# Peptides against a protein of PDB entry 4Z63, part 207

Target 1, 334 residues: chain A of PDB entry 4Z63
Amino acid sequence: LCLGMNDLTGNIPEDLFHLKRLNLLGIQENRLSGSLSREIRNLSSLVRLDVSWNLFSGEIPDVFDELPQLKFFLGQTNGFIGGIPKSLANSPSLNLLNLRNNSLSGRLMLNCTAMIALNSLDLGTNRFNGRLPENLPDCKRLKNVNLARNTFHGQVPESFKNFESLSYFSLSNSSLANISSALGILQHCKNLTTLVLTLNFHGEALPDDSSLHFEKLKVLVVANCRLTGSMPRWLSSSNELQLLDLSWNRLTGAIPSWIGDFKALFYLDLSNNSFTGEIPKSLTKLESLTSRNISVNEPSPDFPFFMKRNESARALQYNQIFGFPPTIELGHNN

## One batch from the design tools (peptide; made by RFdiffusion4, then SolubleMPNN)

Design b2_p22_4_s4 (from b2_p22_4, 13 letters changed)
Fold by OpenDDE base, seed 4:
Structure b2_p22_4_s4 (fold): chain B 334 residues (1-334), chain A 22 residues (1-22)
Amino acid sequence: as target 1 above (334 residues)
Amino acid sequence: MYVTTDADEEELARLRAEMLSP
């Protein structure tokens, strides 16, 4: 049953929950309000539930133990409060959980040993507090993780050295500290292709440790952190780099010539730093900007990207990395 | 401009609701 993108109001009719053979319920992009009914438990054949972009409020009902076939739960952009229900945090069937842009709070707790099928987790823009959950690497299929804009404090857990499944990771604006530790840990994530760390590590030094290596890194965004230091030499070994944003920092020194050796680099923003010297001539030879054959069919993160002028400005949304225009921004350097 | 995954999606939701209002 697909009822998305309408102007439906009120609550879900109770009789809808008698549809025991229903595999898909999509009621997204409406004006549905009130609590999400516990009677969703009666939808025992449910594989996909999409209630996103509504006015739902209250706690998410703890009924997911009665939904053994549920693979997809999309509840982004609602008014949900409380925590992740225990039955949801223990779901062995769930592949994708999207609860971005809610008012969920407390400590983030997932039973990753039980969540054997979880491959995508989006909990961005919530009110989770405390530390990042150390057991996330125990979610052995978890590839996509967005935890941006939560009140996490402290450092990236050491356990994330073992996060082999991690491919796409976003932690923007989560009050994280110690970028050296974070990069030192995350370099061990052998499948990591996208790393977004914008609005963290305020005023720290960007490490220039030659021992750091990100083999499969395609997207690195560490913008607006007021980072000091220079262009990190370890980044030159990330030969698959496609997008680099280090804008709005306090980076100094020259832009190195090796920046033009990235064959796939189509988006470069080094603006609003304190770089000096000449623009490397190698930037004029970037193959991605001269040839039209950019593979548009590469996997992208499940979480959206945003381009902002400042923290209070309206954001431009990009659902795919390749949606970004080919860009070289070197402005506002000294 | 800078890239982020941090968004005020509440504002986006509000703007959408306003566009859907007659």
Scores: peptide ipSAE 0.441, ipTM 0.812, DockQ to the pose 0.614
Fold by OpenDDE base, seed 5:
Structure b2_p22_4_s4 (fold): chain B 334 residues (1-334), chain A 22 residues (1-22)
Amino acid sequence: as target 1 above (334 residues)
Amino acid sequence: MYVTTDADEEELARLRAEMLSP
């Protein structure tokens, strides 16, 4: 049953929960309000539940133990409060959980040893507090993780060295500290292609340790951190780099010539820093900007990207990395 | 400009505003 993208109001009719053979319920992009009914437990054949982009409130019901076939739960952009229900945090069937842009709070707790099918987790823009969950790498299929805009104070856990499944990771604006430790840990994530760390590590030094290596890194965003230092030499070994944003920092020194050696680099923002010297001639030879054949059908993160002028400005949303225009921004370096 | 992943609270605010606006 698909009823998305309408002007539906009120609650879900109770009789809908009698549909025991229902595999898909999509009611996204409406004006549905009130609590999500506990009676969703009666939908024992449910594979996909999409209640996103509504006005739902209250706690998410703890009934996911009665939904053994549920693979997809989409609840982003609602008013949900409380924590992740225990049955949801233990779901062995769930492949994708999206609860971005809610009012969920407390410590983030997932039983990753039980969540054997979890591939995508989006909990960005909530009110979770405490530390990042150390057991997140125990989710052995977890590829896509957005935890941006939560109060996960402290450092990236050491256990994330073992996060082999991790490919797309966002921690933007999560009060993280110790960028040297974070990069030192995350370099061990051999499948990591996208790393977004904007609005963290305030005033720290960007490490220039030649021992750091991100072999498969395609997207690196560490903007608006007030970072000191220079362009890190370790980044020159990330030959697959497509997008680099280090804007709104306090980086100094020259822009190195190796920045033009990235064959796939189509978006470069080094603006609002303190770089000096000449613009490398190698930037004028970037193949991605000279060749029209940027048909890279590459997998993208499940979470959206946003481009902001400032913290209070309306953001431009991009659902895919390739939605970004080819860009070289070097402005405001004086 | 800078890239981030945390710009979506405005969407919830917009939906609330649309509900309150007749």
Scores: peptide ipSAE 0.443, ipTM 0.809, DockQ to the pose 0.777
Fold by OpenDDE base, seed 2:
Structure b2_p22_4_s4 (fold): chain B 334 residues (1-334), chain A 22 residues (1-22)
Amino acid sequence: as target 1 above (334 residues)
Amino acid sequence: MYVTTDADEEELARLRAEMLSP
């Protein structure tokens, strides 16, 4: 049953929950309000539940133990409060959980040993606090993780050295500290292709440790951190780099010539730093900017990207990395 | 400008409104 993108108001009719053979319920993009009914438990055949972009409030009901076929739960952009229900945090069937842009709070706790099918987790823009959950690497299929705009004070857990499934990771604006430790840990994530760390590590030094290596890194965003230091030499070994944003930092020194050796680099923002010297001639030879036909059908993160002028400015949303225009921004360095 | 994955509720609501506008 798909009733998305209407002007439906009020509560979900109780009779809807009598549809025991229902596999898909999509009621997204409405004005549905109140609590999400516990009677969802009656939808025992449910595979996909989309209640996103509504006015739901209260706690998410703890009924997911009665939904053994549920693979997709989309609840982004609601007013949900409380934590992740125990039955949801233990769901063995769930592949995708999206609860971005809610008011969920407390410590983030997932039973990753039980969540054997979890591939995508989007909990960005909530009110989670405490530390990053150390057991996330135990979610052996977890590939896409957005935890942006939560209050995860402290450092990236050492356990994330073992996060082999991790491919797309967003931690923007999460009050993280110790960039040297974070990069030192995350370099061990062999499948990591996208790393977004914007608005963290306030005033720290960007490490220039030649021992750091990100083999499969395609997207690195570490913007607006007030980072000191220079262009890191370790980045030169990330041959698959497509997007680099180090803007709005306090980086100094020259822009190195190796920045033009990235064959796939189509978006470069080094603006609003303190770089000096000449623009490398190699940047004028970037193949990705000179060749017309880079139709790159590559896997992308499930979470959206935003481009902002400043912290209070209106964001431009990009659903895919390749939605970004080919860009070289080197402005405001002097 | 800078890239982020951070957006607040108001920003997301505005983006939705733009997407739904003909």
Scores: peptide ipSAE 0.464, ipTM 0.823, DockQ to the pose 0.453
Fold by OpenDDE base, seed 3:
Structure b2_p22_4_s4 (fold): chain B 334 residues (1-334), chain A 22 residues (1-22)
Amino acid sequence: as target 1 above (334 residues)
Amino acid sequence: MYVTTDADEEELARLRAEMLSP
């Protein structure tokens, strides 16, 4: 049953929960309000539940043990409060959980040993606090993780050295500290292609450690961190780099010539730093900017990107990396 | 401009609600 993108108001009719053979319930992009009924437990054949972009409030009902076939739960952009219910945090069937842009709070806890099918987790823009969950690497299929805009204090857990499934990771604006430790840990994530760390590590030094290596890194975003230091030499070994944003930092020194050796680099923002010297001539030879055929069919993160002028400015949303225009921004270096 | 995944989606939600209002 797909009723998304309508002007539906009020609550879900109770009779809808009698549809025991229903595999898909999509009621997204409506004006549905109130609590999400616990009677969703009656939908025992449910594979996909999309309640996103509504006015739901209250706690998410703890009924997911009665939904053994549920693979997709989309609840982004609602008013949900409380934590992730125990049955959801233990769901063995769930592949994708998207609860971005809610009011969920408390310590983030997932039973990753039980969540054997979880491959995409979006909990961005919530009110989770405490530390990052150390057991996330136990989610052996977890590829896409957005935890941006939560209050995770402290450092990236040491256990994330073992996060082999991790490909796309966003921690933007999550009050993280110790960028040196974070990069030192995350370099061990052999499948990591996208790393977004914007609005963290305020005033720290960007490490220039030659021992750091991100072989598969395609997207690195560490903007608006007030980072000191220079362009990191270790980044030159990330030959697959497509997007680099280090804007709104306090980086100094010259822009190195190796920045033009990235064959796939189509988006470069080094603006609002303190870089000096000449613009490397190698930037004029970026193949990705001369050839129109950027492979649009590359896998992208499930979480959206946003381009902002400032923290209060309206964001431009990009659902895919290749949605970004080919860009070289070197402005406002003083 | 800078790239982030930090969305102020409340504003986006309000805008969508306004667009859906006749």
Scores: peptide ipSAE 0.423, ipTM 0.799, DockQ to the pose 0.605

Design b2_p22_5_s1 (from b2_p22_5, 11 letters changed)
Fold by OpenDDE base, seed 2:
Structure b2_p22_5_s1 (fold): chain B 334 residues (1-334), chain A 22 residues (1-22)
Amino acid sequence: as target 1 above (334 residues)
Amino acid sequence: SDTNVMFGELRSAEDFLKELKS
């Protein structure tokens, strides 16, 4: 049953929950309000539940143990409060959980040993606090993780050295500290292609440790951290780099010539730093910026990228990084 | 025109809209 993109108001009719054979319920983009009924437990055949973009409030009901076929739960952009229900945090069937842009709070806890099918987790823009859950690497299929805009004080857990499934990771604006430790840990994530760490590590030094290596890194965004130091030499070994944003830091020194050696680099933002010297001639030879059709395999995170062109502008959502125009931004360095 | 391409937050368009409404 798909009733999305209407002007439906009020509560979900109780009779809807009597549809025991229903596999898909999509009621997204309405004005549905109140609590999400516990009677969703009666939808025992449910595979996909989309209640996103509504006015739901209260706690998410703890009934997911009665939904053994549920693979997709989309609840983004509601007013949900409380924590993740125990039954949801233990769901063995769930592949995708999107609860972004709610008011969920407390310590983030997932039973990753039980969540054997979890592939994508979007909990961005909530009120989670405490530390990052150390057991996230136990979610052996978890590839996409957005935890941005929460309050995860402290450091990236050491256990994340074992996060082999991790491909797309955003921790933007989460009050993280110790960038040296974070990068030192995350370099062990062999499948990591997209790393977004913007608005963390306030005033720290960007490590220039030649021992750091991100083999499969395609997207690195570490903007607006007030980071000191220079362009890190370790980054030169990330041969698959497609997008680099280090804007709004306090980086100094010259822009190194090796930045032009990235064959797939189509977006570069080094603006609003303190770089000096000449623009490397190699940047003018970037193949991705020339008329050559470079087949670039796009990283396809389940979460969108956002680009804000100016402080007053709405952030543009891009589902794919190649939706960005080829860009070199080097402004405001002097 | 300060084109501040703040890539830094994988903000959903939704999150951004909520911030603009707040």
Scores: peptide ipSAE 0.023, ipTM 0.603, DockQ to the pose 0.072; fails the geometry check
Fold by OpenDDE base, seed 5:
Structure b2_p22_5_s1 (fold): chain B 334 residues (1-334), chain A 22 residues (1-22)
Amino acid sequence: as target 1 above (334 residues)
Amino acid sequence: SDTNVMFGELRSAEDFLKELKS
């Protein structure tokens, strides 16, 4: 049953929960309000539940133990409060959980040893506090993690060295400290292609340790951190780099010539820093900017990207990173 | 810029419906 993108109001009719053979319930992008009914437990055949972009409030009901086939739960952009229900945090069937842009609070707790199918987790823009969950790497299939805009104070856990499944990771604006430790840990994530760390590490030094290596890194965003230092030499070994944003820091020195050696680099923002010297001539030779025929035969990222240029702006969905306009921003470096 | 990259759905609703019909 798909009823998304309407002006439906009120609650879900109770009789809807009698549909025991229902595999898909999509009621997203409406004006549905009140609590999400506990009677969802009666939908024992449910594979996909989408209640996103509504006015739901209260706690998410703890009934997911009665939904053994549930693979997709989408609840982003609601007014949900409390924590993740225990049955949801232990779901062995769940592939995707999206609860972004709610009012969920407390410590984030997931039983990753039970969540054997979890592939994508989006909990961005909530009120979670405390430390990042150390057991998150135990989610052995977890590739996509957005935890941005929470209050996960402290450092990236050492356990994340073992996060082999991690491909896409955002921790933007989460009160993180110790960028040197964070990068030193995350370099061990061999499948990491996208790393977003904007609005953390305030005033720290960007490490220039040549021992750091991110082999498969395609997207690096570390903006608005007031970071000191220079363009890090270790980044030159990330030959697959497509997007680099280091804007709104306090980086100094010259822009190195090796930045033009990235064959796939199509988006570069180094604006609002303290860089000096000349613009490298190699930047004018970037194939991604000169050739319209970049058949980037690169495997499309398995997941759509959402870019927010501003905190107040609606995120734009891109099926591919290549949906971003080719950009070089070097402004405001004086 | 305050660039923040977020991640979306693994599968569209349309892709899911195609899978259920096959």
Scores: peptide ipSAE 0.026, ipTM 0.581, DockQ to the pose 0.066; fails the geometry check
Fold by OpenDDE base, seed 1:
Structure b2_p22_5_s1 (fold): chain B 334 residues (1-334), chain A 22 residues (1-22)
Amino acid sequence: as target 1 above (334 residues)
Amino acid sequence: SDTNVMFGELRSAEDFLKELKS
């Protein structure tokens, strides 16, 4: 049953939950309100539940043990409160969980040992507090993780050295500290292609450790951290780099010539830093900006990217990285 | 320009939600 993108109001009719053969319930992008009914438990054949972009409130019902076929739960952009229900946090069938932009709170706890199928997790823009869950690497299929805009504190857990499945990771604006430790840990994530760490590490030094290596890194965003230091030499070894944003830091020195050696680099923002010297001539030779025929192997996150050009502007949504306009921003380096 | 790229995070998701709910 697909009823998304309408102007439906009120609650879900209770009789809808008698549809025991229902595989897909999509009621997204409506004005549905109230609590999400516990009677969802009666939808024993449910594979996909999409209640996103509504006015649902209250706690998410703890009935997911009665939904053994549920692979996709989309609940982003609601008013849900409380934590992740225990049955949801232990779901062996769940592939994708999106609860972004809710009011979920408390300590984030997932039983990764039980969640054997979990591939994508979006819990961004919630009220989770405490530390990052150390057991996330135990989710052996977990590739896409967005935990941005939560009240996490401290450092990236050491256990994330073992996060081999991790491909797309966002921790933007989560009060993280110790960028040197974070990068030192995350470099061990051999499948990491996208790393977003914006609005963390306030006033720290960007490490220039030549021992750091991100082999498969395609997207690096570490903007608005007030980071000190220079362009990090270790980044020059990330030959697949497509997008680099280090804007709104306090980086100094010259822009190095090796920045033009990135064959796939199509988006570069180094604006609002303290860089000096000349613009490297190698930037004028970036193949991605000069040739339309470059096949860029784009990382395909399950969750969109958002670009905000200024604090007052609307964020632009990009479902794919190649959707970003080819850009070189070097402004405001005085 | 204050261009910030966020993965999966709308800074303006709240604003976008306010606009969709208005």
Scores: peptide ipSAE 0.035, ipTM 0.643, DockQ to the pose 0.079; fails the geometry check
Fold by OpenDDE base, seed 3:
Structure b2_p22_5_s1 (fold): chain B 334 residues (1-334), chain A 22 residues (1-22)
Amino acid sequence: as target 1 above (334 residues)
Amino acid sequence: SDTNVMFGELRSAEDFLKELKS
């Protein structure tokens, strides 16, 4: 049953929960309000539940043990409060959990040993607090993780050295500290292609450690951190780099010539730093800017990127990086 | 142009869109 993108108001009719053979319930992008009924437990054949972009409030009902076939739960952009219910945090069937842009709070706890099918987790823009869960690497299929804009604190857990499944990771604006430790840990994530760390590590030094290596890194976004230092030499070994945003930092020195050696680099933002010297001539030779037909194997995060052209502008949503216009931003390096 | 690539930070825009749809 797909009723998304309508002007439906009120609550879900109770009779809908008698549909025991229902595999898909999509009621997204409506004006549905109140609590999400616990009677969703009656939908025992449910594979996909999309209640996103509504006015739901209250706690998410703890009924997911009665939904053994549920693979997709989308609840982004609601008013949900409380924590992740125990049955959801232990769901062995769940592949994708999206609860971004809610009011969920408390310590983030997932039973990753039970969540054997979880591959995508979006909990961005919530009120989770405390430390990052150390057991996330135990979610052996977890590829895409957005935990941005939560009240996490401290450092990236040492256990994330073992996060082999991790491909897309955003921790933007989560009050993280110690960028050196974070990068030192995350370099061990052999499948990591996208790393977003914007609005963390305030005033720290960007490490220039030649021992750091991110072989598969395609997207690095570390903007608005007030980071000191220079362009990191270790980044030159990330030959697959497609997008680099180090804007709004306090980086100094010259832009190195190796920045133009990235064959797939089509988006570069080094604006609002303190770089000096000449613009490397190698930037004018970027193949991605000269050839329209570069087959760029882009990371396909299940979560969109948002580009904001100015502080007052509405952010544009991009599902894939190739949607970004080829860009070189070097402004405001005074 | 202050082009910031942001991921997961658009609560304000999403909230605004939600309000417009309400």
Scores: peptide ipSAE 0.025, ipTM 0.576, DockQ to the pose 0.067

